Peptides against a protein of PDB entry 6J54. Designs and how they scored, part 105

Target 1, 223 residues: chain A of PDB entry 6J54
Amino acid sequence: NENLFASFIAPTMMGLPIVTLIIMFPSLLFPTPKRLINNRTISIQQWLIQLTSKQMMAIHNQKGQTWSLMLMSLIMFIGSTNILGLLPHSFTPTTQLSMNLGMAIPLWSATVFTGFRYKTKTSLAHFLPQGTPALLIPMLVIIETISLFIQPVALAVRLTANITAGHLLIHLIGGATLALLNINTMTAFITFTILILLTILEFAVALIQAYVFTLLVSLYLHD
Target 2, 42 residues: chain B of PDB entry 6J54
Amino acid sequence: QFQFTGIKKYFNSYTLTGRMNCVLATYGGIALLVLYFKLRSK

## One batch from the design tools (peptide; made by RFdiffusion4, then SolubleMPNN)

Design b2_p11_7_s3 (from b2_p11_7, 8 letters changed)
Fold by OpenDDE base, seed 3:
Structure b2_p11_7_s3 (fold): chain B 223 residues (1-223), chain C 42 residues (1-42), chain A 11 residues (1-11)
Amino acid sequence: as target 1 above (223 residues)
Amino acid sequence: as target 2 above (42 residues)
Amino acid sequence: TELALALLLLS
């Protein structure tokens, strides 16, 4: 059924892609503060950003804290896009695996290369856990190497799968609820209740996935 | 603190340097094997 | 640790 995946098709107007506008829209929701005492919404936003920044950057040294701006912008972008995607008839760019890979691979590679550049010995040593028996060293090094290369894929797929699955589930349960309205009202009410609970969960998932994505990038940077 | 002598000083799984050397040795061995098979096929 | 965190967050 093509209707199930219709919401994931890149929207176009007169043959021109409007995805660019959709991606840029969340930027308008976070205006720069101008006053000492800002609006309540801006104050809350700043407070949240400060809290998350303190939490995420606590594990990093001074050089690692240079990434604070990028990481905070990343979490804000992913979080905002995910939340906006829960609006009816909306398109979430983060449901596209290509986009998530486009974010994950460069960030992952940057963290890995940064680690090798400044902490070469430690980074190389991480391929071999401490205390490994001598006979298992070659195999374990290979496994750890494979594990490293799976990280960007896992990072992208995790975000894509969670958001996409949530959207599909909301659509399916919603459609089922509408179909059951004329068949069995009681069952329709149950499915509707599940839909409400699911939507609440998806709001949480949207924020959690943004946090996890950013956190993992940060952890890779920390090495 | 770990005190190793001989070859274990450079190739061990406890010290940072030893672990690094083990990793490099592993990659080097794999590279040599790949080169060997590649050259043998010609 | 990263794998554990990833699995916990995915589930």
Scores: peptide ipSAE 0.072, ipTM 0.826, DockQ to the pose 0.029
Fold by OpenDDE base, seed 2:
Parts: C-alpha cells; structure tokens; sequence
Structure b2_p11_7_s3 (fold): chain B 223 residues (1-223), chain C 42 residues (1-42), chain A 11 residues (1-11)
C-alpha cells in the first residue's frame, strides 16, 4: 500500500525540502486590501473573515479577543491548506501529524497557561465539575487532569486523521474508477459519481476541520 | 444559594473556592504519596 | 465544555 501513501510523503526537489514553499503558498492567496472598496473577490474574502471572526470571538471577553488575530490566521491557514490539498497531486502539510502537533501543542499550552495566569481560580476549579460527590472528587480530578493533557493530542490527531482519511478515500475511489473503465464502464461511472460526491464532502470537511481546530483552541482559551 | 459551614465551607464541589481547594488538596495528596513512595524506595 | 465534547464527538 506504499503507492497509496506516497502522496503523503513530504515532497523534496533535489534533496531540498519544498514543503516550506508549499506551506507558504497559501499566504499569497490572501492579500491585504489597500483600498476602501476592493475587488469583489477580496471583499468576499474579507467579509468571510469578519463573519468567522465575530462568530468565534463572540464567546470571549475583551482580553480574550486579543487572540482574534492568531485564531483567524490559524483558521485561514488550515482551511486554505486543506482546500488546496484537494487538488490533484498536491501535498497538504496538515496531513502530517508533526505539523498538526506543532500547531496544537503550543497553542494548547498557551491557552492553558493563559488560563492559569489570569484565571487561576477558575482554571483550577475546572478540574472538578460542579456538584461532584465528595468521595469521587480525587478520582475525577485525576481524570480531568488526564483529559486536559489528551486535548492537544486529540486536536492534532483529529485534524490529521480526517484530512488523511479523506485524501485516502479520494485516491482509492479514483484509482478504482480508472481501473473499472476498461472492465465495466457503467460501474466506473457509478464510482466516478461517488468520487465527485466525496470530493464535495471533503471540501466541506476541510473547512469544518479547520474551523473545529480553531474553535477548540478558542474554547480552551475561554475555559 | 449554598450555605456551607466548617470544612465544607472551604472544601466543596459547588463553590468556586471550594472546588479550587479540593483540586489543590487532591494534587497535594498525590504529591505527598509520590514523595512517600520515592522516599520509601530508598 | 459541552460544546467541545459535542464537537469532539461530531468530528
């Protein structure tokens, strides 16, 4: 099955990693507006950013809203990379667990640390849900502590697994479609239809996963 | 809403302060247990 | 927390 997973290997050119360029490429797709009234495409883009920003930061107070730039840049980065990754023979950096861990762990640690720094009492109290029976308090505190440390791992694995699984399915069904073209054209047409529907779904999943990733980071910040 | 007296005032699962104290007490107890086993291993 | 759990289960 190495041929199936070959698309997930970090691309190199003459031994030099071109993954850095791939990661930086989405930045070119989001130019900063310089005019009061921009092009329709840029206006729509800015409108979407504003909508998502208002939605995600609505749960935060003024201090938490200082993270809006970071969170919005994160969702734009993950979303753009995920969408671009659906192009044929394109490499998605977010399929790499190392990449997602590299984003999840620092952001998670920052949110947890920020919580403990400015809301120490509330953050510590979060380890014990309200109304817990007295006898279960120590055990539940331990479980909640473990749950806390699982959060960055779950955050990274969720994104990696969903994007990777989607890509794998597209490749499998696509390969099956090509193989069936010479065997049964009708069946190949059915599989091709499924492929189209799956690709549409993966576009949605790509955006949803970016949103969920950023939202969870935001929720951890809110505590 | 909740009226707590005595130890329940400081250690309860309903008030924010009580929950915090319970968490700290739990961590303190675990730390003491770890310390005990560490010293016992010597 | 509930929203986070819901999103965790949904994803």
Amino acid sequence: as target 1 above (223 residues)
Amino acid sequence: as target 2 above (42 residues)
Amino acid sequence: TELALALLLLS
Scores: peptide ipSAE 0.081, ipTM 0.825, DockQ to the pose 0.028
Fold by OpenDDE base, seed 5:
Structure b2_p11_7_s3 (fold): chain B 223 residues (1-223), chain C 42 residues (1-42), chain A 11 residues (1-11)
Amino acid sequence: as target 1 above (223 residues)
Amino acid sequence: as target 2 above (42 residues)
Amino acid sequence: TELALALLLLS
């Protein structure tokens, strides 16, 4: 089953890493507008960014809205890379746990440290839910502390697992469809239909995971 | 708003300050326990 | 809600 995971190997050309170019490629799809009234494609793109920005930053105060640029760039990056990763024979960088940890840990630590810096009382109070019985306070504080440290790991693993699992399913169902072409054409047609529906689902999952990743980072900032 | 008297004024699960103090007390207790076992092993 | 959605997608 080595060929099954071959699509997840980092591509190189003549020993030189192409991964850096693949990571930078999505930025070319989002050019900066230079006119008051731009083309329809750019206008729609900017409109979508503004809508998502309003939705993401609606829970934040003025100080939290300073993070809007970073959060919007993050969701656009993850979303675009996930969508491009669904192309045939493409490499998705977000399938690499190392990359997702590289994004999750700094963002998580930044949100935690900013919380302790500007909202120390509120941040410390979040380790204990409101209205907790007195006898359960010590244990619940410990559990909440452990939960805090699991957040960056869960954030990275969630994105990696969802995208990787989707890619694996597409490959497996696709392989099954090809194998059934010469055995049973009717069954092959059914599996092919499932493959199409699965690919549509993976497009939705790609966008949802990008949104969830960014939203959770934003939620950790707001607490 | 909740009004508490005595020890409940500083350690409660309803007010922001009370919750903070409970968290700090929990961490302090754990730190003291770890310190106790560390000194006991020596 | 976000965690529940994420867990649903992982399942």
Scores: peptide ipSAE 0.101, ipTM 0.813, DockQ to the pose 0.028
Fold by OpenDDE base, seed 4:
Structure b2_p11_7_s3 (fold): chain B 223 residues (1-223), chain C 42 residues (1-42), chain A 11 residues (1-11)
Amino acid sequence: as target 1 above (223 residues)
Amino acid sequence: as target 2 above (42 residues)
Amino acid sequence: TELALALLLLS
């Protein structure tokens, strides 16, 4: 059904893509603090950022903590876009695999490059797990190398698939609810209840996927 | 600490240096194999 | 350990 995927088409206005504006929109939700004691909304945001940054960057040394700004901006961007995507008649940029690859590949390559630059011996040693039997070393090094290159793909696909699948499911159940309104009201009520529960779940998934994406980038940086 | 002697000192899966050397040896071996087949086809 | 955690999160 073509109408099911219509919500995932990049919106355009007069032939010009407005996706750029949609991507930039979440930045307006996080204003820069201007006062020592800001309003409650900004204070909560800053508190959450500080809490997540402290927890996420605790595993990193001084060089790794330089990435704090990048990782926090990443989680805020992905999280906000995912949450905004759950609004009715909204377009979620993170449902586009191209966008997620555009984020995953550079960040992954930067983490890998940083690892090889500052921890060359450790990074090379990570291709072979400790305690591997001698006969399995060549094979395991190969599969570990392949696993490394799968990381950016898995990072992008995981985010894309989770958000896209959630949106599709909401649309399908929502459409089914509307179709059942005139057929069986009792069943329509059940499907509507499922839709509400699913929506709540998708809010959680939206935040979790943002966190997982950022956490994995951070973890790859730490190696 | 693991006490390895001989070749196992440089090529082991327990020490950091040993693991690194094993990885480099594996990549070197693959590179040599690719080079061998490339030169053989010519 | 970190690799195991990454694989766990990857699954």
Scores: peptide ipSAE 0.094, ipTM 0.828, DockQ to the pose 0.028

Design b2_p11_7_s4 (from b2_p11_7, 8 letters changed)
Fold by OpenDDE base, seed 5:
Structure b2_p11_7_s4 (fold): chain B 223 residues (1-223), chain C 42 residues (1-42), chain A 11 residues (1-11)
Amino acid sequence: as target 1 above (223 residues)
Amino acid sequence: as target 2 above (42 residues)
Amino acid sequence: TALLEALLLLL
């Protein structure tokens, strides 16, 4: 079973952590434009960033739109790392819970503190839904308080679990196809077809998880 | 618009200020309860 | 937000 988790071990070379280089690699795929009319690839990238930015920031006021750079960089980082992680023998930093908690906790804390600083009354009022019967108020406030503290954990675990589970499934089905090649070629072909469909699904999951992570951070900011 | 009078004006689940006061009252009640048990143990 | 979070738990 150690072979299944070998792809999730942090890579090191000569005792130096290469993890930092792997984390920085996606930034090379998104160069900054220097011309008014850029190349087709850069133009498409900018267009996609602008579309996602308009969609994500549509919920926010002018003060919330100051977070657009942070949220767009976050979705591009998580999305690119998740897609690159689907390459054979690649290491995905987002499979590490420590990495995702390192992003989730500060961003969540920043959104909560900004809410209490600028919208204190509304932030405190969110612990009690509108129209709650008087007898249920104390219990509901406690539940909502617990829910708030679970948010950063749920955010990190969701991303980690979805990406990790997808990687494990690809490895398991891939291993099964190789084992069945010499036993039954017909069943091996079926399992290989499932592997292809699963890889397509994982590409979609990689982008969805990046979007969900960023969207939830944005929603916590808006409250 | 809801018009409340008396204690319901300050503690209601419909107005923003009322919801805030209810939350603060619940936290205050929990804090007093914890304080009571702490003082009772000593 | 809570409803959206609950739906996202299914993914």
Scores: peptide ipSAE 0.300, ipTM 0.850, DockQ to the pose 0.030
Fold by OpenDDE base, seed 3:
Structure b2_p11_7_s4 (fold): chain B 223 residues (1-223), chain C 42 residues (1-42), chain A 11 residues (1-11)
Amino acid sequence: as target 1 above (223 residues)
Amino acid sequence: as target 2 above (42 residues)
Amino acid sequence: TALLEALLLLL
């Protein structure tokens, strides 16, 4: 049973944690452009970043647009780590809830505090929806407050659960396929087909979860 | 566009100021309740 | 925003 979770153990070599190197590795995949006309790979990367930045920052004013660099770096980091995590025998740092909480809590708190600092009245008013009957006001304010504090937890858990579940499914179905090769080849072929489809889905999920994580942080900033 | 009179002017669910005041009043009430129970136990 | 967040929670 420990074999199911063996891929989620923090890797070490000679007692030294190599997790730090794994986390830093994606940074090497995004070199800084130096030419007016760059390589096709760099051009595509820049184009994607520009498109995503335009979409995400369209809802923000000029002050909110100052967060563009951080949000774009965040989506690139999470997206790249998630995709790299789908490589065989790789370790995905975003499967660790501690890492995702470490990203979610500070970013969420920063957006909430920024909102209270610059839009105090609007932020406080957000705890009470417009048109609420007077008798329901106290209860609804409490619910909205609880909802606010659930946001960082939901943000971290969503990312962790989606990526972890995908990895587990690939492992389980892959293992089942290998086991069925000598038992029933036809069933093994079916499970293998499912594995391929699932793998394609997980590539999409990896990018979607990165986008959703960053988008929600952006929405919290917008208030 | 909403005209409120009396207490409704300051505590309403339609205006921004009214909503803010309602939220503050709710938190204040909860804080007072917590304080009351804390002081009562001692 | 709350509605959008709720929809995104489904993903």
Scores: peptide ipSAE 0.285, ipTM 0.857, DockQ to the pose 0.029
Fold by OpenDDE base, seed 4:
Structure b2_p11_7_s4 (fold): chain B 223 residues (1-223), chain C 42 residues (1-42), chain A 11 residues (1-11)
Amino acid sequence: as target 1 above (223 residues)
Amino acid sequence: as target 2 above (42 residues)
Amino acid sequence: TALLEALLLLL
């Protein structure tokens, strides 16, 4: 049981938290463009960022467009950390709930405060859906208020749970495959095939969760 | 255009202003209830 | 927005 969760322990060397370096590592994969026509790798990255930016920021006004840098950096950070976490013997910072809460709470708070600052009437009105029967108004306002405060928690937990569960499943299936190698080769081959398919799925999940996290932050900003 | 008259003009679930007022009224009511129980406990 | 959040919870 201890071996199952050993990969999720924050790594330290000589008592120093090396996790800081691990968190900073993805930044090296996205160098700043220095030329008008960059190499193929940077060009693809910029193209993807541009497409994602256009898609996500299309719902925002000019004030919301100011968040483009933050949201694009967020999706690139979460996406890169999640993908790098699928490397063998790697540590994923996004499996730590503290890390995800550290991102979710400030971003959520910023979106909520921005909404109340610039669109006070609309933001207050969002606590009551349109067409609500009069008798249900007080209860529904309370529920919507609670729902608002659940948003940062859901944002953090969703990312943490999806990435952590994927890593655990890969570990368990991988361990089962190794255990079955000497017991039944045929079943070991089946479990290994499942492991490969699962790994491919986790690559997709890693990107989807990054997108969902960023999209929800963007959606909360738009309200 | 929903034309509401009287109290429904200010408190409705269809207009933006009406929804805002309903939310504020709900929060105000809760605050008054909390205040009432707090003062009653003294 | 709430419906979209609910759908995203399935992912």
Scores: peptide ipSAE 0.290, ipTM 0.856, DockQ to the pose 0.029
Fold by OpenDDE base, seed 2:
Structure b2_p11_7_s4 (fold): chain B 223 residues (1-223), chain C 42 residues (1-42), chain A 11 residues (1-11)
Amino acid sequence: as target 1 above (223 residues)
Amino acid sequence: as target 2 above (42 residues)
Amino acid sequence: TALLEALLLLL
C-alpha cells in the first residue's frame, strides 16, 4: 500500500524541498509576449487565455473584472501543474490537500470579504433565498451560513480528490498491466487500452478541475 | 412588485432589504441565545 | 449556484 502512495510524497533532495522548484516550473512554460505577432505556439496560448478570460469574466461587472489577472493566473497554474503531473515520475503539487487549502481558503476569504465590503446588502441577503416561507427563515439562514463555510473545504477537497484519484487509477491500472504482461498477454492488452483511455480522460479532468476551481472562486466573487 | 405593509415591509423574503433584515434578525437572535446560555452558566 | 456546485461535485 505504501507503494501506491509513494508518488504523492513531497520530494526532497538532501533535506531540501524540491517541491518549491516543481511549483515554480510551470511559470517557465508561459513566457510573456515581446512581439506584436508572436510564435504560433505563444499565439495559441494567448488566444486560449483570452478566450477563457472573456468567458470567465463575462459574469462580472467592471469591478469584478479586476480579478481577471488573478483568476487567469490561477487557472493557468492549476491547469499546468495538473497536466505536468501526468508525466511519468512527476509530482503533482495539487494532489496535496494542504496546497489546495492554501489556495482555496484565502481566495474564498477574499471573495467573501470583498462581497461584504462592497455589496453588504446583497451578501447578507444571500443567506436567505428569495421566497422562503417565514417559518423556515431562521433554519435556512443557519444552513446557508454553514454552506458558506463548507465552500473552501469543498473547493480544496474536490480538486485534491479528483487529481489524486486519477493518479491512483493510472498507477493501479499501469501496475496491473505490467503484472499481466507475463501472465496473459491478451488481458494485458485490454488493460493497457483502458490505461490509455483513462490517461486521455485524466488530461481532460486535469483541465476541467482547474477550470472548475477557478470558476467557483469567480462565482463566489460574483455571489 | 410585491407591496408589503407594516412589519412585512421590513422583514420579508422577497425584497433585498427584507432578506437582509431577516438574516440580521436571525443572527441577532442566535447571538442573544448564546449570550443567554453563557450568562446562565455563570 | 448551488445547483452548479452540485453538478460540479459529480465531476
Scores: peptide ipSAE 0.287, ipTM 0.854, DockQ to the pose 0.029

Design b2_p11_8_s1 (from b2_p11_8, 8 letters changed)
Fold by OpenDDE base, seed 2:
Structure b2_p11_8_s1 (fold): chain B 223 residues (1-223), chain C 42 residues (1-42), chain A 11 residues (1-11)
Amino acid sequence: as target 1 above (223 residues)
Amino acid sequence: as target 2 above (42 residues)
Amino acid sequence: LDDILSALLLL
């Protein structure tokens, strides 16, 4: 209960929120290249960014590729925060629904408004799937409108739920392992093995969720 | 290509323009209904 | 798109 969710409370020092520093910390891990041929670590990082950029922006037209910087910064931010959140006693800002909504709603609204601004006909037509029987048109338009408004909520909740659930599982299994150390060493070893496998999985989930979040924002932009 | 004539030319679920018009008509109808009920409550 | 979204919902 309270002990289980203690890691999800926003940390403060002397009444001052240190969450801002935690959010800004990942930015220090991504220095800008200053050389034509950078260090191996920076080169790998830039290569990964380029690969993800090409994959994410492959769907978009040249006008849509203007969002590349925003989307790449988003995926790097969410990915880095999620990975850092797997460190012991670390606070993951992306576990906060408020933060994820704060990212999802503006980005979603920007994509929707951009769609209406530059692709008005296509955006309006998207509310009605092609080939819909005439009698179902009003109902389906309403459903699609509701679906549109659920998108930012689903986007934020998906990220929050996946990261939070992973952290809870790690905490629970970790706690169980510690409790079983003095009770049964064999079962503690099994639970510890599961914990290791789960942590590896959560590293993958952390990156996947960052990718999915950014991808969905990109897809909503493409419509 | 679908050859639509008359009202089906402007209101269809196959053409982009037709789909747009159907959506606008639906929203317009809902807006009129909401306005009707709002005015009826007075 | 709906199929992609459905697949992404499972993640």
Scores: peptide ipSAE 0.223, ipTM 0.836, DockQ to the pose 0.027
Fold by OpenDDE base, seed 5:
Parts: sequence; C-alpha cells; structure tokens
Structure b2_p11_8_s1 (fold): chain B 223 residues (1-223), chain C 42 residues (1-42), chain A 11 residues (1-11)
Amino acid sequence: as target 1 above (223 residues)
Amino acid sequence: as target 2 above (42 residues)
Amino acid sequence: LDDILSALLLL
C-alpha cells in the first residue's frame, strides 16, 4: 500500500531537500552548558550522558576511552531521532537503510582497522576461537571471516528493520482503529488500547536500538 | 600455561600466537587454491 | 544482547 510507505518518503519543500534540516534538528535539543551550575534540565541531561558514558566505556581501556565522545554522540543522535520519529506525520531518518549504512560501514571499518593497527595479534586470533579442534580450524576461520563482513550489514539492517516495522505497525493499528469506529465501538476501543501500548513499546525499542547500535560498535572496537 | 613442542608450538588453538598462525595458514591455503584454479583455467 | 535481540524478533 502506497499510503503505508508514504511516511517513509524523504520530504522536500519547494524542491529543496529538508531532510538535512530534520537530521540536524535533534542537535538543538542538547545545548552545551555554559555555567558551573546549570538549569535542572541541562543538569539531568548531563547526568544521563555521564551515566551512559560510564556504562558504555566500562569495558574499554584508556585507549578505547578516546572513542567515548563519538559513541555518546552516536547514541544521543540515534536515540533522539528515533524518539522524534514517533511523532505523528514525522519523518525518521533512521528508517532509511542508506543512512544507517552510512553510519555503520565507516564506524565498523574504523574499529576493524584500529584493531589491526594496535592489536594485530589479538585481532587475527579472533578469527579462531580458543580451544577449537584442529580439524575444524579451516572451516571455522572461514565462517568467522564471513561473520566479520556481515557485521556492518547486520548493524544497519537491525536498526532500520526494527524502527521501520514499529512505524508500520503503529500506522496499521491506527488505521484499523479509525475504520472500526463506525463498525464496532467496543472493538475500536480495544484496538486503540493496543495502539497506546504499542506506542509505549516503540519508545522503548527506539532507545534500545540506539543503545544496541552503539554498544555493538563499542564491542567491535574492544574486539 | 600450555607447553607445546614441534609444529604444535606454532599452530595451536590455545595460544594467541598459535591462533594467529592458524588463521594466516588458512588464508594462505585459500589463496593458493584460488591461484591454482586461476592458473588451471589459463 | 542476543537475548534482547531475540525478544525483539518475537514482536
């Protein structure tokens, strides 16, 4: 149905791509603090960023902690865009596979190359799990190599599929509630309740997907 | 600590160096196979 | 992580 996918079309105004503005909009929600003692909203925001930073970087050494800024910016960007995408008639850039691949491939490549540069022996050893029987070594190395190349694709597709599926489901159930309003009011009410519960779930999914995306990038860096 | 002797010292799945060498040997073997088929086709 | 992903796949 063209109507279902209409929400995923890149918006333009007067022939100009406003997608760039939509992508930049979440940055306005996170102002930089200028005071030692900030407002309550900024203080809570900074506190949340610090908590997530400590949790995400707990597995990394000092060299890996240099990536903290990038990883925190990534989770904040994906999380904010996913949450804003749940607004009615909003466009979610993270539903576009091209955008997610554009994030996944460079980050994955950077983590892999960083691993080979600074931890060459460990990085090569990851293609063979410890304790593998000798007869299975060639096959397992091949499988692990294929697994490595699937990582960026899986990272991008996971985010895209989860967010897109959530949006589609909200639209479908929303459409069903409207259609049932004049047919059976009781059934429409039940369907509407399901829609509300689903919307709450999608908020959680939006945050989880942002976290998972960032966490996996972090894990690839840690190797 | 595992003490390996002979070929097992260089090719084992328990030590970091041994695992690395096994991976390199596997890639080398695949490269040789590809080269063999390429030369055979010519 | 795999458990979270598996749970999401069941939705």
Scores: peptide ipSAE 0.219, ipTM 0.822, DockQ to the pose 0.025
Fold by OpenDDE base, seed 3:
Structure b2_p11_8_s1 (fold): chain B 223 residues (1-223), chain C 42 residues (1-42), chain A 11 residues (1-11)
Amino acid sequence: as target 1 above (223 residues)
Amino acid sequence: as target 2 above (42 residues)
Amino acid sequence: LDDILSALLLL
């Protein structure tokens, strides 16, 4: 059963961690444009970045729009790593909870502290929903406080769980398909069809999870 | 527009200031309780 | 925001 999780072990070669190179590799896929009219691939990338940027920054004021570069880089990083992770025999860094926590906690804390710094009254008021009965105020404030602290954990776990579960499911169904080839070819064909459909779904999930992660960070910034 | 008088002016769940004060009062109360139990055990 | 967050949690 250790073989099931072998794909999630941090890869090393000759005792040197290759994980660092794997994390840096996606940056090579997004070169900086140099021409006024770029190649089709670069133009599509720029177009997608502009569209997503407009959508995410529409809810923010000018001060919040300063985070645009960070949020766009975040979604590009997570999205690219998730997609690359779907390649056979590849290692996906975002399956590691430590990495996702390492992104979620600082970004969440930055948004919370930014909110308290510039919108102290509004941020404090968010711990108490409007119109709450007086007797329920203390309990509700505690619940809202707990809810706030769960946010970074939920953010990291959601990304980790979705990507990891997808990888595991592809591996298990793929393994089952291979095992069934010599037992029942018809059943193996069914499982193979499911595997294809699942793979398509995982491509979508990879992008959606990147978007949701970035969107939630942006939403916390909006307060 | 909500018009509150007395303590309700400062502690209410409808105005921004009132909500803020309620939150601060709650945290203050919890802090005092924690302090009380900490001092009592010593 | 809670409604938005709850909806996003389902994804």
Scores: peptide ipSAE 0.207, ipTM 0.837, DockQ to the pose 0.028
Fold by OpenDDE base, seed 4:
Structure b2_p11_8_s1 (fold): chain B 223 residues (1-223), chain C 42 residues (1-42), chain A 11 residues (1-11)
Amino acid sequence: as target 1 above (223 residues)
Amino acid sequence: as target 2 above (42 residues)
Amino acid sequence: LDDILSALLLL
């Protein structure tokens, strides 16, 4: 039904896409600190960013740590957009595969190119796992090459599918609860409880997917 | 330490250089095959 | 890395 996918249509006003404003909106939630000691909200945000930065960048050398700003901005962007997408009547840009591909392909390409630039021997060697039997080498190299090109697609599709599926489930269960309100109140209450539990799960999924997306980009950078 | 001698020194799945050479050899082989079929079709 | 990637694919 058209109603199931209506929430995933890119919103427009007067023929102009307002999706650009929606994408930019999360940036307002993370203001730049002005003081040495900021308010509690900014302090918590900076603390979280610092913790996640330390964890994610621990695997990288000094050159890899230059990506810290981009990776932290990425996780904050995806995380914030995913969380905001769980608000009622909100449009989640990350449900659009085009957007996620737009993020995944350049980031993946950058990580691959940086790998080939600075660690050419190691990067080429990664196409062949260590200890592979000699007879399997040609086939395995081909498979690993294909696997490399699947990475940006998997990165985008994973995020898109998880967020979209979550929103779809919330919509379906929500619709079912409304339909059952006048049919069976007890069943409607059960479905409503499931809806609440599902929404809580989707909050967790929203953050996890943001983390996984950023982590995978980081891992590709590390090679 | 794996001590490889002869051809195994350059083409092995254990050393970094050996793995790199195997990958390059595989790509080279594929390129030659593609070239062969392309030239044969002409 | 392969183990990490395999684990992440399950998420």
Scores: peptide ipSAE 0.213, ipTM 0.836, DockQ to the pose 0.027

